Peptides against a protein of PDB entry 3H8D. Designs and how they scored, part 185

Target 1, 122 residues: chain A of PDB entry 3H8D
Amino acid sequence: DMKRQQRFFRIPFIRPADQYKDPQNKKKGWWYAHFDGPWIARQMELHPDKPPILLVAGKDDMEMCELNLEETGLTRKRGAEILPRQFEEIWERCGGIQYLQSAIESRQARPTYATAMLQNLL

## One batch from the design tools (peptide; made by RFdiffusion4, then SolubleMPNN)

Design b2_p26_5_s4 (from b2_p26_5, 9 letters changed)
Fold by OpenDDE base, seed 5:
Structure b2_p26_5_s4 (fold): chain B 122 residues (1-122), chain C 122 residues (1-122), chain A 26 residues (1-26)
Amino acid sequence: as target 1 above (122 residues)
Amino acid sequence: as target 1 above (122 residues)
Amino acid sequence: MLLPGLVELEAEEEEAELVVESDLPK
């Protein structure tokens, strides 16, 4: 059902090797998630020392969050939830449109709000 | 048309008298806005030294932002746009539901998404 | 697990730049 609520989240992270360093020596990354209702539809990771990781439901399920939205506790984490555009701007910059398109064309993507929106764009 | 996009904004502010003080001596306030499509539907101001100000379209037009959303530049201000709940939690805490309800009952409120949602709640 | 092999930090709420009251869209 495309009437499901779309919610977006962002969590900063550091590498385990940096957790005991001074703040100025911690390299910060960003984890992003798009939930289409209770289930994750897209995930994205910006690492300070490697290329962005893009993940889409159906194709990348084993690398994505397997918890439903309530189980993640994201809705209870202050500052974690972000606006749709705050996700989409980064998603687009990282080549997410092409990544999702390729997953659809290869029949690897599970239908989500994201796949539906992409189909409307094309 | 209740298909209009709902967008919410928050801007921190200081009093003119505090602008040249050291940061620790600046008393911070918060300005909030709800736009129902291009026009403001609700406005709220949290001042550090006086009660919250609640404003609703139709009743308080002269005290509210008269610019359309694009004219405000809010959509171009980083960090200004907030989630609906970030507005509503403060609105409720400040008695916004009762304020808007009273404006509807007195026939002072202009119909907006906010008035429609309130009617659904009651 | 949200971030396997990573250390989650507290999320930061992005705040707009502080303005003088007279510069608010009023």
Scores: peptide ipSAE 0.376, ipTM 0.819, DockQ to the pose 0.736
Fold by OpenDDE base, seed 1:
Structure b2_p26_5_s4 (fold): chain B 122 residues (1-122), chain C 122 residues (1-122), chain A 26 residues (1-26)
Amino acid sequence: as target 1 above (122 residues)
Amino acid sequence: as target 1 above (122 residues)
Amino acid sequence: MLLPGLVELEAEEEEAELVVESDLPK
């Protein structure tokens, strides 16, 4: 539904093992989310010590945020919301297009704004 | 024209007199711009030592950016682009709604996305 | 939970590089 608002968020994180270390010894990661209306459509995790994790609705629901957008409190976290391109640039760089395409082809992806946009490009 | 992309930008600045001072002695200001397609619709300046400057297309053209969006290079400046709400929150706080309304009523405002949005709220 | 198994940090607003006022778009 093209009427649903697309909102993108980014939250930095550290590993639990690093929480009590000095700032210089905390390896920072980034959690990203794309919400298609109230529900997450894509999630991405940039870890400092492992490959990026890419997740798409329908395929990866058990690994993705189960909270609706309001429940996450993301809209109330200063600096958390990002521009669409700030998400898409990283998504593309991490192979997200191919990942989502494969999920569509395997019939695992739930239809979202993201699947619709990809299908419009192909 | 609701088909034109609305893009918002923010650039921090210092006064020429502060450029050679230590960082702690540089009073920071903020320059904001709203582009309705290629042309600026609203401009706002938060100065550290004087009242906010609010500018709207048609009324304040001589004080506003005359460059089109591409010419400004803003789209290529990392961190310059901001969310609509990041502009609107400051605009509202600085009395921008009343400023734009007065410009419309005086027939000084050029029709933009901003004038259309305001007219939809009234 | 937003970030299971991770420690969430405060998000940071990205800022553009500071410029001299005379270098602002005009």
Scores: peptide ipSAE 0.377, ipTM 0.818, DockQ to the pose 0.763
Fold by OpenDDE base, seed 2:
Structure b2_p26_5_s4 (fold): chain B 122 residues (1-122), chain C 122 residues (1-122), chain A 26 residues (1-26)
Amino acid sequence: as target 1 above (122 residues)
Amino acid sequence: as target 1 above (122 residues)
Amino acid sequence: MLLPGLVELEAEEEEAELVVESDLPK
């Protein structure tokens, strides 16, 4: 159902090894999520010292957030929710379009708002 | 046309008299705008030392932003665009629902997405 | 779990650059 609310979130993170370091020594990463209604459609991780991780529903379910949106508490975390463009800009930069396209072509992607939008773009 | 994109913006501001003061002596205000497509529907100003200003299209046109959305450059200002809820929460807290309702009842409000949503709520 | 093997930080709200009141859209 393409009538589901699309919500996007971003959470900064650090590695456990940096937890007790001075702020200047904490290498910050960014966790991103796109929720299509209650369920995650896309996840993306920007790490300070490795390539971006891109994850799409159906293909990468075992590596993605398993919690529904309400269970995550993301909607209650101030500053966590972001604009669609704040997600999409990074997604595109990290090769997310090609990644999702490949998942659709291989029939690994679960149909989501993200898959539908990409199919409308192509 | 309720199909127009609803976009919300927030700009922090200081008074001209605080322009060259130390950061701790700059009393910050917040300017908010809701654009219903290219045109402003609602404007709100939080001042550090006076009551909030609430403005609605039709009633307060002379006090509101006269520029269309593209002319404002808001879409190109990093961090300026905000989530709908980030606007609505403050709008509600400042009495915006009652303000807009009164403007509708007095036939001063220009029909916008905001007026339509309020009429659906009531 | 939201961030397995990672330490979540508080999310940062991005703010627009501070302007002088006279430079607000009018």
Scores: peptide ipSAE 0.377, ipTM 0.819, DockQ to the pose 0.767
Fold by OpenDDE base, seed 4:
Structure b2_p26_5_s4 (fold): chain B 122 residues (1-122), chain C 122 residues (1-122), chain A 26 residues (1-26)
Amino acid sequence: as target 1 above (122 residues)
Amino acid sequence: as target 1 above (122 residues)
Amino acid sequence: MLLPGLVELEAEEEEAELVVESDLPK
């Protein structure tokens, strides 16, 4: 249902091993989420020292956020919500289109706004 | 035409008289714009030492940005684009709903996405 | 849990560069 609100979030993180280091020695990563209504559709993680992680609903549910949007508290975290393009630009750069396409073709993807949008572009 | 993309922008500014002062002596204001496709629909200015300025298309054209969205370069300014709610929250707080409503009732408002949305809420 | 095995930092609200009022779009 394209009536569901699409909301995007980004949270910076550090590794547990860096939490007690000086700021200059904390390697920052970025966690991204796309919510299709109350439920996550896509997740992405930019780590400082390893390849990006791309996750899509249906295929990667066990590795993704299991909380509904309201339960996450993301909507109440100042600066966490981002524009759609701020998510999509990174998603595209990391090969997210191909990743989601492959998940659809393999029938691993749960139908979401993201799958619908991709199918409209193909 | 509700097919037009709605985009919102925010730019912090200082007064010309403060440009050569130390950072602590620069009083920051905020400029906001809502573009209904290529053209501005609403503008808002938060000044440090005077009341907010609210402007709507048709009524306040001479005081608003006359450039189309592409000409402004706003889409290319990092951090300038904001979420719709980041604009609307301030707009509402400053009495923007009543201001726009009055402009519609007086037949001063040019039809925009903003006027259409307000009419749907009334 | 949003970030299992990671330490969440406060999100940063990105702001545009400060300009002089005369340089605002007109």
Scores: peptide ipSAE 0.375, ipTM 0.818, DockQ to the pose 0.720

Design b2_p26_6_s1 (from b2_p26_6, 10 letters changed)
Fold by OpenDDE base, seed 5:
Structure b2_p26_6_s1 (fold): chain B 122 residues (1-122), chain C 122 residues (1-122), chain A 26 residues (1-26)
Amino acid sequence: as target 1 above (122 residues)
Amino acid sequence: as target 1 above (122 residues)
Amino acid sequence: SLLEFAEELDTFDEEEAQELYRRLRS
């Protein structure tokens, strides 16, 4: 259903090892999520010291957030929600298009707004 | 036409008097705009040293941005676009609901998405 | 202040963020 609301979120995180360090020694990562209606469609993590993590529904369900959108509380967290492009720009730079495409081609991706958009693009 | 795309933007500004001061002495304001399709529906300015300015289409046309959305270049400026709630929350806090309501009641407001939403609310 | 409020809309506390992150990754 393409009528589902698409919502995007981002939160920062500090590596567990850095939690109790001085601020200057804390390295920030970013956790991103795309929700297609109540369910997560894509997840992405930017890490300061390792490659980004890309996850897509269907393929990576076990590694992705298991909470539905409302359960996450993200909608109630000021500053968490972001514009679509704020997600997509990073997604693209991280190779997300190719990743999702591959998941579609391998029949691992669950159909989502994201898969539909990509298939329209290509 | 309620099908028009609603887009919101925010840009900072520095007071003219502070332009060449040291950073610590520069006070930042914020300029907000709501576009209902190509045309501005609401404008808002947060100032560090004076009351906020609220402007609504129809009533305040002469004081508002005269450029259509595309002409502004805001859509091409990174970080300028904001989520609806990022606008609305400030708008509400500044008394925007009452301001727009008054403009509607006085028949000064031009019908926009904003007026429609308010009339649905009340 | 209004300005402070506006700025707060774009940011949130580190502790809150960390807690949220843990929750999302649990």
Scores: peptide ipSAE 0.337, ipTM 0.763, DockQ to the pose 0.735
Fold by OpenDDE base, seed 3:
Structure b2_p26_6_s1 (fold): chain B 122 residues (1-122), chain C 122 residues (1-122), chain A 26 residues (1-26)
Amino acid sequence: as target 1 above (122 residues)
Amino acid sequence: as target 1 above (122 residues)
Amino acid sequence: SLLEFAEELDTFDEEEAQELYRRLRS
């Protein structure tokens, strides 16, 4: 059902190595998630010191958030939810289109809103 | 058609008196708008030195943005669009529910998504 | 104040975020 609500979230994180450093030396990363209804469709992480991580449902289930949307509590955290474009711009910049496309072509991607949209785009 | 896309926007403004002050002395206000499809439904302004302004379509047309959504360019301004709740929480805190309710009861409000939602709520 | 409240809507508590991140990544 492509009528499922698409919701996007972002939270900052500090690298474990920086946890106990002075505030000025704590480099921030960003954790992103796209939920297609109750289920995660895409996950992405921006790191200050390594390449971004892109994950798509079906292919990367073992590396992705295992909680459904309700279980995450993200909907109850003010400032966590973001607009679709706030996710998509970063996703695109990180090569997410190609990544998801490859997952679809290899038959690894679980069908989601994201896969449907990409298939409509291409 | 209640199927129209509801979009919300916020932009900062600086008081005229603060325009030429040092950055640290520029008090920021916020301009908010709710568009029900192409047409504005609600407008709101937070000011640092006066009460908030609440405006609703039909009642306050002469005080509200006169441009349709496309004409405003808000959809093309990065950072301007906000989530519904980012608007609604402020709206509610400013007494927007009562304001819109009064506009409906006085037959001043133009029917919008906002009026429909309020009527469903009450 | 209203302005402070408005600004708060765009911010996330760092400690809360870090804890949430750990939970989501575990």
Scores: peptide ipSAE 0.341, ipTM 0.763, DockQ to the pose 0.725
Fold by OpenDDE base, seed 2:
Structure b2_p26_6_s1 (fold): chain B 122 residues (1-122), chain C 122 residues (1-122), chain A 26 residues (1-26)
Amino acid sequence: as target 1 above (122 residues)
Amino acid sequence: as target 1 above (122 residues)
Amino acid sequence: SLLEFAEELDTFDEEEAQELYRRLRS
């Protein structure tokens, strides 16, 4: 797991219902991703009007981004890449540690850099 | 050099003359730093009213930050840390490659991660 | 300008972001 590059990304999004509203009435959400090498390990979505969505590889594969990192084009978009801590801080605030821990305990989580780090922490 | 952590930071600054002006009349500059382990390797300043300032360890020690990384408090300042490419893109655009290269050739540059990377690139 | 360029590195175009989001979620 230490061999693969860990890269983190964030992009904003506007709710479809707000797309035609005045700028002041557009509420921004944020889409986060952690890629462990070419494949996504964790995904997180912050919505202005509902609880955050947390997703981990293995458990939530059908709901997560299915594109590999290169296919996403995220590495070529300025401002999309973020520091690890910028992801982790939000992840922790959203209950990501507990979410991933539960996925590991239930054997739903696919082993990734994220699972390894958490297992080392606990 | 590969053993030391490479960390990059950016902080804004306002010109003293603009401090009491309306927000729209304040021109922002940017202070950049590359730390090779605990010590600064490169420093860069973008000014709204004059050419950028480029500084490299060894050559420009007297003009560069003299505090080690921990002493600066930058690691504890939210939003100060940036990705390597956020530094490098500006560095390159400001002529930093040529500046560091000249410092190496004149034997004014202290060996750092930055000098090593440049020497590998050339 | 250099300052504008530096600031652009931290910003995202709304339309581009929306398109990218749709792509990532589809």
Scores: peptide ipSAE 0.340, ipTM 0.763, DockQ to the pose 0.682
Fold by OpenDDE base, seed 4:
Structure b2_p26_6_s1 (fold): chain B 122 residues (1-122), chain C 122 residues (1-122), chain A 26 residues (1-26)
Amino acid sequence: as target 1 above (122 residues)
Amino acid sequence: as target 1 above (122 residues)
Amino acid sequence: SLLEFAEELDTFDEEEAQELYRRLRS
């Protein structure tokens, strides 16, 4: 239930096209995830050259990480876990509230801690 | 009660003696705090030139931060808040478990989330 | 040292991160 542990993670990435370029030419992106217990609830990607990618469970399952939390290895990677607010601040700046709200209203969103919290605010 | 929010913080410090030295000669330490709701439960200091300092509520009140959480401004300082594990891993390496246990057994420790968690493990 | 250990808790190698990213996106 909603007593599940909420955990958030962030890892940097370099675009595949930049992988073998000089360091000054490698543009860094950031991959974010929110896990509601063992299952991903939200995913987000910040790119240096294109708009943010926002993904929510239920609606975007085919584009989101398909591994459960333990399988990802994120919990064992020091520096990967972040505070809830570190995720939420970026999520909000990227229009995540509106995105999730629209997914709920269109009945595309799977119920998660995130959907519940949003409904508490609205 | 034990439903209080547990929050952890870390801030760097430079020794007073090094304050005006060249950057390469400034040895950095770290100040850590665990807040059980608005009240500090544990405090820890890592120093470059002396053993870690461990402090627990009840036993070490006179040496610990005397401000409540809101008064510290830590919640408003970006980068100050850390994950529980970022605190606990250092706490454990510094002998914090034994330190808190001894404080409980000697009846010096004030009951906190930290004391309760330790008693669950023992 | 303890200080070095504490600092390591906040960061990880870029190459390792890139491999992890590939895994998560696969």
Scores: peptide ipSAE 0.338, ipTM 0.764, DockQ to the pose 0.759; fails the geometry check

Design b2_p26_6_s2 (from b2_p26_6, 9 letters changed)
Fold by OpenDDE base, seed 1:
Structure b2_p26_6_s2 (fold): chain B 122 residues (1-122), chain C 122 residues (1-122), chain A 26 residues (1-26)
Amino acid sequence: as target 1 above (122 residues)
Amino acid sequence: as target 1 above (122 residues)
Amino acid sequence: SLLEFAENLDTFDEEEAQALYERLTS
């Protein structure tokens, strides 16, 4: 049911290699997630030293967060939730539209709110 | 119709007295607005030097933003839109629930999404 | 203060954020 609540989240992280460095030498990454109801639909990671990672449900399940939304605790973390556009702006800049489109065309994408929206756009 | 889209916004402002001071001497205030569809339902202002201002539709129309949502340009201002809870947390801390309740009881409040939610809560 | 609360509302504690990230990506 595409009437599920769409919720978006973002959290910062420090690369494992920088965890024990001085603060000035720690470069932040950003972890993004789109939840279509309780289940993740898209995940995205911005890294300071490598290309962004784009992940879509169905295709990348093994690489994505395996916790449902409630299990993540993100809804209880102040500052973690973001507006849809805050996710979509980065998603678009990272080539997420093309990535998801390719996943749909290859029949790897699981139907989600994201796939539905993209199919409505094209 | 309470099925109107609820949108919340926050923008910073500098006190007129501080406009021409050095940055370290400028204390920020915060302007908040809740739009129930195109029309403002609640407004809130945090000031560095005085108590917060709480405003509700019907009671405080003459003191509130007179522009409809589209006229404000807030939807086109990156970073202005906030999540509902980002508004509500501040609203609650400022005594907004009591303020709106009093406005309802005095028959000064115009029915909005906010009044409906409060009436459902009580 | 109220202003401090508002200003810090969307901030993360780095250690807490890191722990959360590690949990989500484990």
Scores: peptide ipSAE 0.390, ipTM 0.780, DockQ to the pose 0.697
Fold by OpenDDE base, seed 4:
Structure b2_p26_6_s2 (fold): chain B 122 residues (1-122), chain C 122 residues (1-122), chain A 26 residues (1-26)
Amino acid sequence: as target 1 above (122 residues)
Amino acid sequence: as target 1 above (122 residues)
Amino acid sequence: SLLEFAENLDTFDEEEAQALYERLTS
């Protein structure tokens, strides 16, 4: 249903290995999510010292957040929600378009708002 | 038309009197706008040393931005766009609900997405 | 103040964020 609300979120994280280090030595990453209605459509992780992780519904379900949007608590955390473009700019720079396209072509992607938008773009 | 895109923006400003002062003496304000499609519906200004200014379409047209959304260049200014709630939380704290309601009751408010939402709320 | 509220609106506690991350990725 293309009428579902599209909501995007971002939260910072510190690597587990850095949790007990001095503040100046705690390297920050960023966790991103796109929810198509209650269910996650895309997930992305930016790390300070390794390549970004891109995940799409259907293909990467086991590696993605298992909670629906309300269960995450993200909607109740001030500062977590971001604009669509704040997600998309990073997604594009990380090769997300090609990644999702490949998942669609391999028939691994579950249909979402993201797959629909990409198919409209091409 | 309730199908119009609702977009919100925020930009900082420095008071004219402070423009030539040292950076530490430049007091910052914030300018907010809600666009209902191409046209502004609400405007709000936060100042460091005076009460907030609230403006609504119809009532305050002469004091509000005269440019349509595309003419403003706000959509092309990185970091200017904000989430609806980032506008609404400030609007509510500044008495915007009561202000708009009063404008509706006095028949000064032009119908917008904002007036429709408020009338649905009450 | 209203300005302080507006300026801090998008900030959140780092410990809370970390806990949330761990919850979402567990």
Scores: peptide ipSAE 0.389, ipTM 0.781, DockQ to the pose 0.804
Fold by OpenDDE base, seed 5:
Structure b2_p26_6_s2 (fold): chain B 122 residues (1-122), chain C 122 residues (1-122), chain A 26 residues (1-26)
Amino acid sequence: as target 1 above (122 residues)
Amino acid sequence: as target 1 above (122 residues)
Amino acid sequence: SLLEFAENLDTFDEEEAQALYERLTS
């Protein structure tokens, strides 16, 4: 159902190895999620010292957040939610369009709002 | 038409009197806007040294932004757009619900998405 | 104050954020 609410979230994280270092030595990463209704459709992680991680539902389920949106608590975390474009800008810069497209073409992607939007674009 | 897009924005401002002071002496305020489609429905200003200003369409037109959304350039200003709740939380804390309600009751408020939502709540 | 509240709406406590991240990625 394309009437599902699309919600986006971002939280920072510190690498486990940096957790006990001086503040100046704690490199921050960013965790992103797109929820299509209650379920995650896309996930993305920006790391300070390795390539970004892009994940799409269907293809990368085992690597993605398995909690439904309510279970995550993200909706209750002030500052976690972001605008769609705040997600999409990063997604695009990280090659997310191509990644999702490839997943669709290989029939690995579960149909989501994200896949529908991409298919409408192409 | 209740199908209009609701968009919210926030930008900081410095008091004119503080513009040429040392950074430590520049007290920052915040300007908020809710656009119901192309036109502003609500406006709010947080000031460092006076009560917040609440404004609603119809009642306060002469004090509100007169530019349509596109004319403001807000959609093109990175970081200006905010989530609905980022507006609403402040609005509520400033007594915006009561303010808008009063404007509706006095027939001063122009019907907007905001008035409709409030009337649905009450 | 309202200003402080508004200014801090989008900030994260490091400990809270880290805990959340760990929960979401476990």
Scores: peptide ipSAE 0.391, ipTM 0.782, DockQ to the pose 0.726
Fold by OpenDDE base, seed 2:
Structure b2_p26_6_s2 (fold): chain B 122 residues (1-122), chain C 122 residues (1-122), chain A 26 residues (1-26)
Amino acid sequence: as target 1 above (122 residues)
Amino acid sequence: as target 1 above (122 residues)
Amino acid sequence: SLLEFAENLDTFDEEEAQALYERLTS
């Protein structure tokens, strides 16, 4: 059902190895999620010292957040929600379009709002 | 047409009297706008040294932004767009619900997404 | 104040964010 609300979230994180370091030595990463209704459609992680991680539903389910949107608590955390474009701009810069396209072509991607939008774009 | 996209924006402003002062002596205000499709539905201004200004379409047209959304350039200004709740939480704290309600009751408010939402709430 | 509320509306506690991240990625 393409009537589902699309919601996007971002939270910062400190690398596990840095969590006990002095604040000045903690490198910050960013965790992103796109929820198509209650379920995650895309996930992305920006790291200060390694390539970005891109994940799409169907292909990467085992590595993605397994909680539904309500279970995450993201909707109740002030500052976590972001605009669609705030997600998409980073997604695009990370090669997300190509990644999702490849997942669709390989029949690994589960149909989501994201897959539908990409198919409309192409 | 309630299919219209609702978009919200916020930009900072410096008081005219402070524009030439040193940065540390410039008090920042915030200008908010809600666009119901191409046209402004609500406007709000937070000032450091006076009460907030609340404006609703129909009642306050003469004081509100007269540019349509595209003319404003807000959609092309990075960081200007905000989430609905980022607008609504401030609106509510400023007494915006009561203000809009009064405008509806007095038949001063032009029908917008905002008026419809409030009527659904009440 | 209202201005302070507006200015801090989009900020969140780092410790809370870290805990949330750990929960979401566990």
Scores: peptide ipSAE 0.391, ipTM 0.782, DockQ to the pose 0.812

